Peptides against a protein of PDB entry 6B9H. Designs and how they scored, part 28

Target 1, 151 residues: chain A of PDB entry 6B9H
Amino acid sequence: AELCESLLTWIQTFNVDAPCQTVEDLTNGVVMAQVLQKIDPAYFDENWLNRIKTEVGDNWRLKISNLKKILKGILDYNHEILGQQINDFTLPDVNLIGEHSDAAELGRMLQLILGCAVNCEQKQEYIQAIMMMEESVQHVVMTAIQELMSK

## One batch from the design tools (peptide; made by RFdiffusion4, then SolubleMPNN)

Design b2_p13_2_s3 (from b2_p13_2, 5 letters changed)
Fold by OpenDDE base, seed 5:
Structure b2_p13_2_s3 (fold): chain B 151 residues (1-151), chain A 13 residues (1-13)
Amino acid sequence: as target 1 above (151 residues)
Amino acid sequence: MSPQEFFEELLKQ
């Protein structure tokens, strides 16, 4: 999906330790957890990160377990820190991500992480970094943010 | 609006 591919490119700018070159690389949640720690290390601290299993392989049950923890972390962060409400009817289906590598649902998950980045303490830095990306990516990111802000 | 204009406005918030 266009959203997933553009946000994958954005995720790659974080230069995390875990492999993050393909959609499949993101399905175990390890990259997403490391990105969230970079966004707010005080909230997504070492204790939180240690709850995410790193040796997942192709086990879709373990992928889903990680993804559920990450989604909960994002929702709690929005409620407790950012003071934002998210429409529950538009939440990503982590079962489809973990079991089928669904790119559309993965795009929705990455969109929530984008929302954290552009509203966190370092939002200015993340917005400025997006402004340095390719025009086609900027268009998709703009639309994704507009959708989030309308919820 | 263009992405440039959008993000410039977003930075003002």
Scores: peptide ipSAE 0.734, ipTM 0.961, DockQ to the pose 0.872
Fold by OpenDDE base, seed 4:
Structure b2_p13_2_s3 (fold): chain B 151 residues (1-151), chain A 13 residues (1-13)
Amino acid sequence: as target 1 above (151 residues)
Amino acid sequence: MSPQEFFEELLKQ
């Protein structure tokens, strides 16, 4: 999926410790959790990150468990910190991500993380970083933000 | 609008 591939490229700019080269690398949620910690380490602190299981392998049940925690964290962050600036019109199906590595649903999850980045305390820095990415990626990111924050 | 224009406008918010 174009959304997932573009946002995967964006995720790679965070230089997290976990492998983040493929869609499959993201399905256990570890990369996403580490990215969220970089976005707001005061909210997504070590205690929060430690709730994400790192030794998951191909266990889709553990993947789904992690993804549910991450999704909850994102939604709580929107409510508690961002003042519900992100529209939750369509939530990702974490079951499809964990069990089937569904790229479209993973794209929706990454879209929510994108929403956190462009609305967080460091939003100016993240927006400026996006502006330095390839034009094709910028276009997808723009569309994703427009969709996510639409009324 | 172009992505450049979009993000420039977004930075103004």
Scores: peptide ipSAE 0.734, ipTM 0.960, DockQ to the pose 0.925
Fold by OpenDDE base, seed 3:
Structure b2_p13_2_s3 (fold): chain B 151 residues (1-151), chain A 13 residues (1-13)
Amino acid sequence: as target 1 above (151 residues)
Amino acid sequence: MSPQEFFEELLKQ
């Protein structure tokens, strides 16, 4: 999916420790958790990150477990820190991500993380970084943000 | 609008 591929490119700019070259690399949630910690290390602290299992392999049950924790973290962050600034009427299906590596649903998950980045304390820095990316990627990101901010 | 215009506007919020 175009959304997933564009946001994968965006995720790669964070230079996290976990492998993040392919869609499959993102399905266990480890990269996403590390990205969230970079976005707000006070909220997504080491204690939070330690709840995400890193040695998952291809165990889709463990992937889903991680993804559920991450989704909860994102939703809690939106409520507690961001003040419900993003629209989450359509949540990603983490079962499809974990079991089938569903790119469309993964794209929706990454879209929520994008929402965290462009609304967090460091939002100006993240927006400026996005403005340095390829125009085609910027277009997809723009559309994704517009969808998040719409009623 | 272009992405550049969009993000410039977003930075003003």
Scores: peptide ipSAE 0.734, ipTM 0.960, DockQ to the pose 0.905
Fold by OpenDDE base, seed 2:
Structure b2_p13_2_s3 (fold): chain B 151 residues (1-151), chain A 13 residues (1-13)
Amino acid sequence: as target 1 above (151 residues)
Amino acid sequence: MSPQEFFEELLKQ
């Protein structure tokens, strides 16, 4: 999906420790957890990160477990820190991500992380970084942000 | 609006 591919490119700009070259690389949630820690290390601290299993291999049940924790973290962050500025009417299906590497649902998950970045305390830095990306990627990101803040 | 215009406005918020 175009959303997933564009946001994968965006995720790669964070230069996290975990491999993040393919859709499959993101399905265990480790990259996403590391990105969230960069966005707000006070909220997504080491205690939170330690709840995410790092060596899950191809175990889709463990992937789903991680993804559920990450999704909950994002939703709690929206409620407690961001003041619910992000529309969560349509949530990603983490079962499809973990079991089938569903790119469309992964795109929705990354979209929620995008919402955290462009609304966090350091949002100016993240917005400026997006403005340096390819125009085609910027267009997808713009649409994704507009969709998040429509309710 | 263009993405560039969109993000410029977003920075003003």
Scores: peptide ipSAE 0.736, ipTM 0.961, DockQ to the pose 0.898

Design b2_p13_2_s4 (from b2_p13_2, 5 letters changed)
Fold by OpenDDE base, seed 5:
Structure b2_p13_2_s4 (fold): chain B 151 residues (1-151), chain A 13 residues (1-13)
Amino acid sequence: as target 1 above (151 residues)
Amino acid sequence: MSPQEFFQQLLQQ
């Protein structure tokens, strides 16, 4: 999906330790957890990160378990730190991500992480970094943020 | 609006 591909490019700018070159690389949640720690290391601290299993392989049950923890972390962060409400009917289906590598649902998950980045303490840095990306990516990111802000 | 205009407005919030 266009949203997933553009946000994958954005995720790659974080230069995390885990492999993050393909959609499949993101399905175990390890990259997403490392990105969230970079966004707010005080909230997504070492204790939180240690709850995400790193040796997942192709086990879709373990992928879903990680993804559920990450989604909960994002929702709690929005409620407790950012003071934002998210429409529950538009939440990503982590079962489809973990079991089928669904790119559309993965795009929705990355969109939530984008929302954290552009509203966190270092939002200025992340917005300025997006402004340096390719025009086609900027268009998709703009639309994704507009959708989030309308919820 | 262009992305640059959008993000510039976002920075001013």
Scores: peptide ipSAE 0.738, ipTM 0.961, DockQ to the pose 0.868
Fold by OpenDDE base, seed 4:
Structure b2_p13_2_s4 (fold): chain B 151 residues (1-151), chain A 13 residues (1-13)
Amino acid sequence: as target 1 above (151 residues)
Amino acid sequence: MSPQEFFQQLLQQ
């Protein structure tokens, strides 16, 4: 999926410790959790990050468990910190991500993380970083933000 | 609207 591939490229700019080269690398949620910690380490602190299981392997049940925690964290962050700047729309199906590595649903998950980045305390820095990316990626990111924040 | 224009506007919000 174009959304997932573009946002995977964006995720790679965070230089997290976990492998983040493929869609499959993201399905256990570890990369996403580490990215969220970089976005707001005060909210997504070590205690929060430690709730994400790192030794998951191919266990889709553990993947789904991690993804549910991450999704909850994102939604709580939007409610408690961002003041619901991200509008309600179709949430990602974490079951499809964990069990089937569904790229479209993973793209939706990464889109929510993108929403956190462009609305967080460091939003200026993240927006400026996006502006330095390839034009094709910028276009997808723009569309994703527009969808996420549309009235 | 180009992405650059969009993000410039976003920075001004």
Scores: peptide ipSAE 0.738, ipTM 0.961, DockQ to the pose 0.921
Fold by OpenDDE base, seed 1:
Structure b2_p13_2_s4 (fold): chain B 151 residues (1-151), chain A 13 residues (1-13)
Amino acid sequence: as target 1 above (151 residues)
Amino acid sequence: MSPQEFFQQLLQQ
């Protein structure tokens, strides 16, 4: 999906430790967890990150477990820190991500993380970084943000 | 609107 591919490119700008070159690399949630920690390390602290299992391999049950924790973290962050600025009525299906590597649902998950970045304390820096990306990626990111904030 | 215009507006929020 175009959303997933564009947001994968965006995720790569965070330079996290976990491999993040393919859609499959994101399905275990480790990259997403590390990105969230960069977005707000006070909230997504080391204690939170330690709840995400590494070395998941192809175990889709472990992937789903991680993804559920990450989704909960995003929703809690949106409610507790961001003042529920993100519309979370349409949530990604983490089962489809973990078991089938569903790119569309993964895109929706990354979209929620995008919402965290453009509303967090360092939102100015993340917005400016997006403005430095390829124009085609900027278009997709813009649409994704509009969908989150204007549903 | 263009992404440039959109993100400039977003920076003002």
Scores: peptide ipSAE 0.739, ipTM 0.961, DockQ to the pose 0.900
Fold by OpenDDE base, seed 3:
Structure b2_p13_2_s4 (fold): chain B 151 residues (1-151), chain A 13 residues (1-13)
Amino acid sequence: as target 1 above (151 residues)
Amino acid sequence: MSPQEFFQQLLQQ
């Protein structure tokens, strides 16, 4: 999916420790958790990150477990820190991500993380970084943000 | 609008 591929490119700019070259690399949630910690290390602290299992392999049950924790973290962050600034009426299906590597649903998950980045304390820095990316990627990211901010 | 215009507006919010 175009959304997933564009946001994968965006995720790669964070230079996290976990492999993040392919869609499959993101399905266990480890990269996403590390990205969230970079976005707000006070909220997504080491104690939070330690709840995400890193040695998952291709165990889709463990992937889903991680993804559920990450989704909860994102939703809690939106409520507690961001003040419900993003629209989450359509949540990603983490079962499809974990079991089938569904790119469309993964794109929705990454979209929520994008919402965290462009609304967090460091939002100016993240927006400026996005403005340095390829124009085609910027277009997809723009559309994704517009969808998040719409009623 | 272009992405550049969009993000400039977003920075002003």
Scores: peptide ipSAE 0.737, ipTM 0.961, DockQ to the pose 0.904

Design b2_p13_3_s1 (from b2_p13_3, 4 letters changed)
Fold by OpenDDE base, seed 3:
Structure b2_p13_3_s1 (fold): chain B 151 residues (1-151), chain A 13 residues (1-13)
Amino acid sequence: as target 1 above (151 residues)
Amino acid sequence: SEAQEFLQQLLQS
């Protein structure tokens, strides 16, 4: 999906330790967890990150377990820190991500992480970084942000 | 571009 591919490119700018070259690389949640820690290391601290299993392989059950923890973390962060600035009415289906590597649902998960970045304490830096990306990526990011912040 | 203008507005919010 276009959303997933554009946000994968965005995720790669974080330079996390875990492999993040393909959609499949993101399905275990490890990259997403490391990205969230970079966004707000005080909230997504080492104790939080240690709850995410790193040696998952192709075990889709473990992938789903990680993804559920990450989704909960995102929603809690939105409520506790961001003041519920993200529209989470339509949540990603983490089962489809973990079991089938569903790019559309993965895109929606990455969209929530995008929401964290553009609303966090360092939002100015993340927005400026997005403005340096390819025009086509910026357009996708714009529509994704608009959807998150719409009433 | 449309996206640049949107992101600029977002920076100022």
Scores: peptide ipSAE 0.730, ipTM 0.961, DockQ to the pose 0.948
Fold by OpenDDE base, seed 4:
Structure b2_p13_3_s1 (fold): chain B 151 residues (1-151), chain A 13 residues (1-13)
Amino acid sequence: as target 1 above (151 residues)
Amino acid sequence: SEAQEFLQQLLQS
């Protein structure tokens, strides 16, 4: 999906330690967890990150477990820190991400992370970074942000 | 671009 591909490109700008070249690379949640830690290391601290299993291989059950924790973290972050600025009416199906590497659902997951970035303490820096990306990516990001803040 | 304008507005909000 275009959303997933554009946000994958965005995710790659974080330069996390985990491999993040493909959709499959993101399905275990490790990249996403590391990105969230960069977004707000005080909230997504070492204790939080340590709950994410890093050596899951192709075990989709473990992937789903990680993804559920990450999704919960994102939602809790929005409620506790951001004042629920993200629309959570349409949540990603982490089962489809973990078991089938569903790009559309992964895109929605990354969209939630985008919401965290553009509302966090360093939101100005993240927005400015997005403004330096390719126009096509910026357009997708714009649409994604609009959707998050529409409700 | 449209996205640039949107993001600029977002910066100011």
Scores: peptide ipSAE 0.730, ipTM 0.962, DockQ to the pose 0.921
Fold by OpenDDE base, seed 1:
Structure b2_p13_3_s1 (fold): chain B 151 residues (1-151), chain A 13 residues (1-13)
Amino acid sequence: as target 1 above (151 residues)
Amino acid sequence: SEAQEFLQQLLQS
């Protein structure tokens, strides 16, 4: 999926410790959790991060468990910190991500993280970083942000 | 580009 591929490129700019080269690398949620910690380390603190299991392997049940925690964290962050209600926005199916590495659903998960980045306290820095990316990626990111803002 | 303009506007929001 175009959304997933572009946002994977965006995720790579965070330079997290976990491998983040492929779609499969993101399916266990570890990269996403580390990215969220960079976005807001006060909220997604070490205690929160420690709830995400790192040694998951191919265990899709553990992947889903991690992804559910991450999704909850994102939703709680939007509600508690960003003051944003997620009403009619379609949430990613973390079961499809964990069990089938569904790129479309993964793209939507990354889109939620994008929403956190462009609305957080350091949103200016993240927006400026996006403006330094390839134009094709910028276009996809723009569309993704617009979708978040319109729903 | 369209994306650059959008992102610039987003910075000012």
Scores: peptide ipSAE 0.730, ipTM 0.961, DockQ to the pose 0.901
Fold by OpenDDE base, seed 5:
Structure b2_p13_3_s1 (fold): chain B 151 residues (1-151), chain A 13 residues (1-13)
Amino acid sequence: as target 1 above (151 residues)
Amino acid sequence: SEAQEFLQQLLQS
């Protein structure tokens, strides 16, 4: 999916420790958890990150468990910190991500993380970083942000 | 571009 590929490129700019070159690399949630910690380390602190299992392998049950924790963290962050500035009515299906590496559903998960980045305390820095990316990626990101902010 | 203009406006919001 175009959304997933563009947001994968965006995720790669965070330079996290976990491998993040393919869609499959994102399905265990470890990269996403490390990205969220960079976005707001006071909220997504070490205690929160330590609840995400890092040695998952191909175990889709463990992937889904991690993804559920991450989705909950994103939704709680929206309510407690961001004041519900993004639309969470269409949630990603984490079962399809964990069991089948579904790129469309993964794209929706990454879109929620994008919403956190462009509304967090360091939103200016993240928006400016997006403005330095390829135009085709910027266009997809723009559309994704517009969808999030449309109630 | 359209995206650049949108992102610039977002910075000012």
Scores: peptide ipSAE 0.728, ipTM 0.961, DockQ to the pose 0.881

Design b2_p13_3_s2 (from b2_p13_3, 4 letters changed)
Fold by OpenDDE base, seed 5:
Structure b2_p13_3_s2 (fold): chain B 151 residues (1-151), chain A 13 residues (1-13)
Amino acid sequence: as target 1 above (151 residues)
Amino acid sequence: SEAQQFLQQLLAS
């Protein structure tokens, strides 16, 4: 999916420690957890990050377990810190991500992380970084932000 | 571009 590919490119700009070159690299949630820690290390602290299993392999049950924790963290962050600035009515299906590497649902998960970045304390820096990306990526990101903030 | 204009407006919000 175009959304997933564009947001994968965006995720790569965070330069996290975990491998993040392919869609499947993101399905265990480790990259996403490390990105969230960069976005707000006071909220997504080391204690939170330590709840994410890092040596998952191809175990889709463990992937889903991690992804559920990630999604819960994002939703709690939106309610407790961001004041419901993003739309969470259409949630990603983490079962499809973990078991089938579903790119469309993964794109929806990354879109929620995008919402965290453009509304966090460092939102100005993240928006400016997006403005330096390729035009095609900027366009997809724009549409994704508009969808998050429209409801 | 349209995206640049949108992102600039987002910065100003």
Scores: peptide ipSAE 0.727, ipTM 0.961, DockQ to the pose 0.903
Fold by OpenDDE base, seed 4:
Structure b2_p13_3_s2 (fold): chain B 151 residues (1-151), chain A 13 residues (1-13)
Amino acid sequence: as target 1 above (151 residues)
Amino acid sequence: SEAQQFLQQLLAS
């Protein structure tokens, strides 16, 4: 999906330790968790990160478990830290991500992470970084943010 | 571009 591919490119700019070259690389949630820790290490601290199982392999049940924790973390972050500035009108189906590597649903998950980045303490820096990306990516990001900020 | 303008507005908000 266009959303997923553009946001994958965006995710790659974080230079996390985990492999993040393909959609499949993101399905275990490890990259997402590491990105969230970079976004706000005080909230997504080491204790939080340690709840995400590493070395999941192709175990889709473990993937789903991780993704559920990550989704909860994102939603809790929105409520507790960001003051619910973004909405969860369309939550990603983590079952489809974990079991089928569904790119559309993965895009929705990455969109929520984007919401965290553009509203966190370092939001200005993340927005400026997005402005340095290819125009096609910027366009997708714009649309994604608009959806998140809709009332 | 449209996206650049949007992101600029977002920065200013």
Scores: peptide ipSAE 0.729, ipTM 0.962, DockQ to the pose 0.901
Fold by OpenDDE base, seed 3:
Formats: C-alpha cells, structure tokens, sequence
Structure b2_p13_3_s2 (fold): chain B 151 residues (1-151), chain A 13 residues (1-13)
C-alpha cells in the first residue's frame, strides 16, 4: 500500500536499533515502540518499552500482543499528553497486522505514530525532517495528516 | 509543491 510504503520510509529516518527494512519487520511492533520512545522518551520510557516483547519471531499471537500495547500507548498519549481524541471506528486492526502482515492496516498504525510526531513537543523538528524527504513521500504524509485532522 | 505549502502552514500553526 502507498501509505504503508511511504511511512515505512519515514520510519527509517528514526534510525532505531531494530531491523526496519521491510513491512514484515514492522509487524512485531518493536520498531514502532522504539520510534515512539524517540518521539517522547519521558512518556514512552524504558519501563513502557520493556513491556514490548523483542524476541517474537513469526509468533503472530505475540505480535498482536505487542501491537495492542502500542496502540493503547498511542491512544493514551493522545488523550493524556496531546489533548486529542481518536475515533475508535477508524483504528487499525492489529489482528490483521500481526497475523497477515496487512499493509493497509499497518499503514494506519504508522499514521497514528505520525500524528504523535507532528503534534508532540518536538513537532517542529519532525515536520522539518518530513520537508526534506522525497516529494512523493511528502504528499502521502500530507494526506495522512489531513485525514487525522479531519477526525 | 502542494505538500511543501501544507507543511509550511503546519509549522506556522
């Protein structure tokens, strides 16, 4: 999916420790958790990160467990820190991500992380970084942000 | 570009 591929490119700019070259690399949630810690290390601290299982392999049940924790973290962060509400009916299906590596649903998950980045305390730096990316990626990111703002 | 203009506006908000 276009959204997933563009946001994968965006995620790679964070240069996290976990492998993040493919869609499959993102399905266990480890990369996403490390990215969230970079976005706000005071909120997504070491105690929070340690709740995410790192040695998951192909165990889709463990993937889903991680993804549920990450989604909850994102929702709580938006409510508690960013003062924003997200419509539950538009949330990504983490079961499809974990079990089937669904790129469309993964894209929606990454879109939520994008929302955190462009609204956090360091939003200026993240927006400026996006402005340095390829134009095609910037266009997809723009659309993704607009969708979040319309909710 | 359209995206650049949008992101610039977002920075200014």
Amino acid sequence: as target 1 above (151 residues)
Amino acid sequence: SEAQQFLQQLLAS
Scores: peptide ipSAE 0.728, ipTM 0.962, DockQ to the pose 0.903
Fold by OpenDDE base, seed 2:
Structure b2_p13_3_s2 (fold): chain B 151 residues (1-151), chain A 13 residues (1-13)
Amino acid sequence: as target 1 above (151 residues)
Amino acid sequence: SEAQQFLQQLLAS
């Protein structure tokens, strides 16, 4: 999906340790967890990150377990830290991500992470970084942000 | 561009 591909490109700018070249690379949640830690290391601290299992391989059950933790973390962060500045009306189906590598649902998950980035303490830096990306990516990101903040 | 304008406004918010 266009949303997923654009946000994958955005995710790659974080330069996390985990592989993040393909949609499949994101399905175990490890990249997303590392990105969230960069966004707010005080909230997504090492103790939180340690709950995400690494090296899950193709085990979709473990992927789903990780993704559920990621989603919960995002929602809790939105509620506890961001004051629910982002909309969670359309939550991603983590089962489809983990079991089928569903790009559309993965896009929804990455969109939630985008919401965290553009509302966190370092939001200005993340917005400025987005402004340096390709125009096509910026457009998709804009639409994604608008969707999060306007519902 | 539209996206640039939006992001700039977002920075100012």
Scores: peptide ipSAE 0.729, ipTM 0.962, DockQ to the pose 0.967

Design b2_p13_3_s3 (from b2_p13_3 with S3A T5K D12A)
Fold by OpenDDE base, seed 3:
Structure b2_p13_3_s3 (fold): chain B 151 residues (1-151), chain A 13 residues (1-13)
Amino acid sequence: as target 1 above (151 residues)
Amino acid sequence: SEAQKFLQELLAS
């Protein structure tokens, strides 16, 4: 999916420790958790990160468990820190991500992380970084942000 | 570009 591929490119700019070259690399949630810690290390601290299982392999049940924790973290962060509400009806299906590596649903998950980045305390730096990316990626990111703002 | 202008406006908000 276009959204997933563009946001994968965006995620790679964080240069996290976990492998993040493919869609499959993101399905266990480890990369996403490390990215969230970079976005706000005071909120997504070491105690929070340690709740995410790192040695998951192909165990889709463990993937889903991680993804549920990450999604909850994102929702709580938006409510508690960013003062924003996200409609549950439009949330990504983490079961499809974990079990089937669904790129469309993964894209929606990454879109939520994008929302955190462009609204956090360091939003200026993240927006400026996006402005340095390829124009095609910037266009997808713009659309993704607009969708979040309309909710 | 359209996206560049949008991001600039977002920075200013």
Scores: peptide ipSAE 0.728, ipTM 0.962, DockQ to the pose 0.903
Fold by OpenDDE base, seed 2:
Structure b2_p13_3_s3 (fold): chain B 151 residues (1-151), chain A 13 residues (1-13)
Amino acid sequence: as target 1 above (151 residues)
Amino acid sequence: SEAQKFLQELLAS
């Protein structure tokens, strides 16, 4: 999906340790967890990150377990820190992500992470970074942000 | 561009 591909490109700008070149690379949640830690290391601290299992391989059950933790973390962060500045009306189906590598649902998950970035303490830096990306990516990101903040 | 304008406004918010 266009949303997923654009946000994958955005995710790659974080330069996390985990592989993040393909949609499949994101399905175990490890990249997303590392990105969230960069966004707010005080909230997504090492103790939180340690709950995400690494090296899950193709085990879709473990992927789903990780993804559920990621989603919960995002929702809790939105509620506890961001004051619910982003909309969670359309939650991603983590089962489809983990078991089928569903790009559309993965896009929804990455969109939630985008919401965290553009509302966090360092939102200025993340917005400025987005402004340096390709125009086509900026357009998709704009639409994604608008969707989060307008529903 | 439209996206640039939007992001600039978001920065200013």
Scores: peptide ipSAE 0.729, ipTM 0.962, DockQ to the pose 0.968
Fold by OpenDDE base, seed 5:
Structure b2_p13_3_s3 (fold): chain B 151 residues (1-151), chain A 13 residues (1-13)
Amino acid sequence: as target 1 above (151 residues)
Amino acid sequence: SEAQKFLQELLAS
């Protein structure tokens, strides 16, 4: 999916320690957890990060377990810190991400992380970084933000 | 571009 590929490119700009070159690299949630820690290390602290299993391999049950924790963290962050309401009817299906590497649902998960970045304390820096990316990526990111704002 | 204009407006919000 175009959304997933564009947001994968965006995720790569964070330069996290975990491998993040392919869609499959993101399905265990480790990259996403490290990105969230960069976005707000006071909220997504070491205690939170340590709850994410890092040696998952191809175990889709462990992937889903991690992804559920990631999604819960994002939702709690939006309610407790950002004061944003997320439409529950459009939440990503983490079962499809963990078991089938579903790119469309992964794109929806990355879109939620994008929402955190453009609303966090460092939002100005993240928006400016997006403005330095390729035009095609900027366009997809714009559309993704607009969709979040309309909810 | 359209995206650049949108992002600039987002910065100003």
Scores: peptide ipSAE 0.727, ipTM 0.961, DockQ to the pose 0.922
Fold by OpenDDE base, seed 1:
Structure b2_p13_3_s3 (fold): chain B 151 residues (1-151), chain A 13 residues (1-13)
Amino acid sequence: as target 1 above (151 residues)
Amino acid sequence: SEAQKFLQELLAS
């Protein structure tokens, strides 16, 4: 999906330790967890990150388990830290991500992470980084942000 | 571009 492809490119700018070149690389949640730690290491601290299983392989059950933890972390972060600035009416289906590598739902997950980045304490830096990306990516990111913040 | 203008406004908010 367009959303997933553009946000994958955005995710790659974080230079996390885990492989993050393909949609499949993101389905176990490890990249997403590492990105969240970069966004707010005080909240998504080492103890939080250690709850995410890294040796998942093709086990879709473990993928889903990780993704559920990550989604919960994002939602809790929005409530506790960001003051519920992100509209969560369209949550990603982590089962489809884990079991079927659903790109559309993965895009929704990455969109939530985008919301964290553009609302966190370092939001200025993340917005400026987005402004340095390709125009096509910037456009998708804009649309994604607008959707998250819409009434 | 439209996206650039949006992001600039977002920075200012």
Scores: peptide ipSAE 0.729, ipTM 0.962, DockQ to the pose 0.946

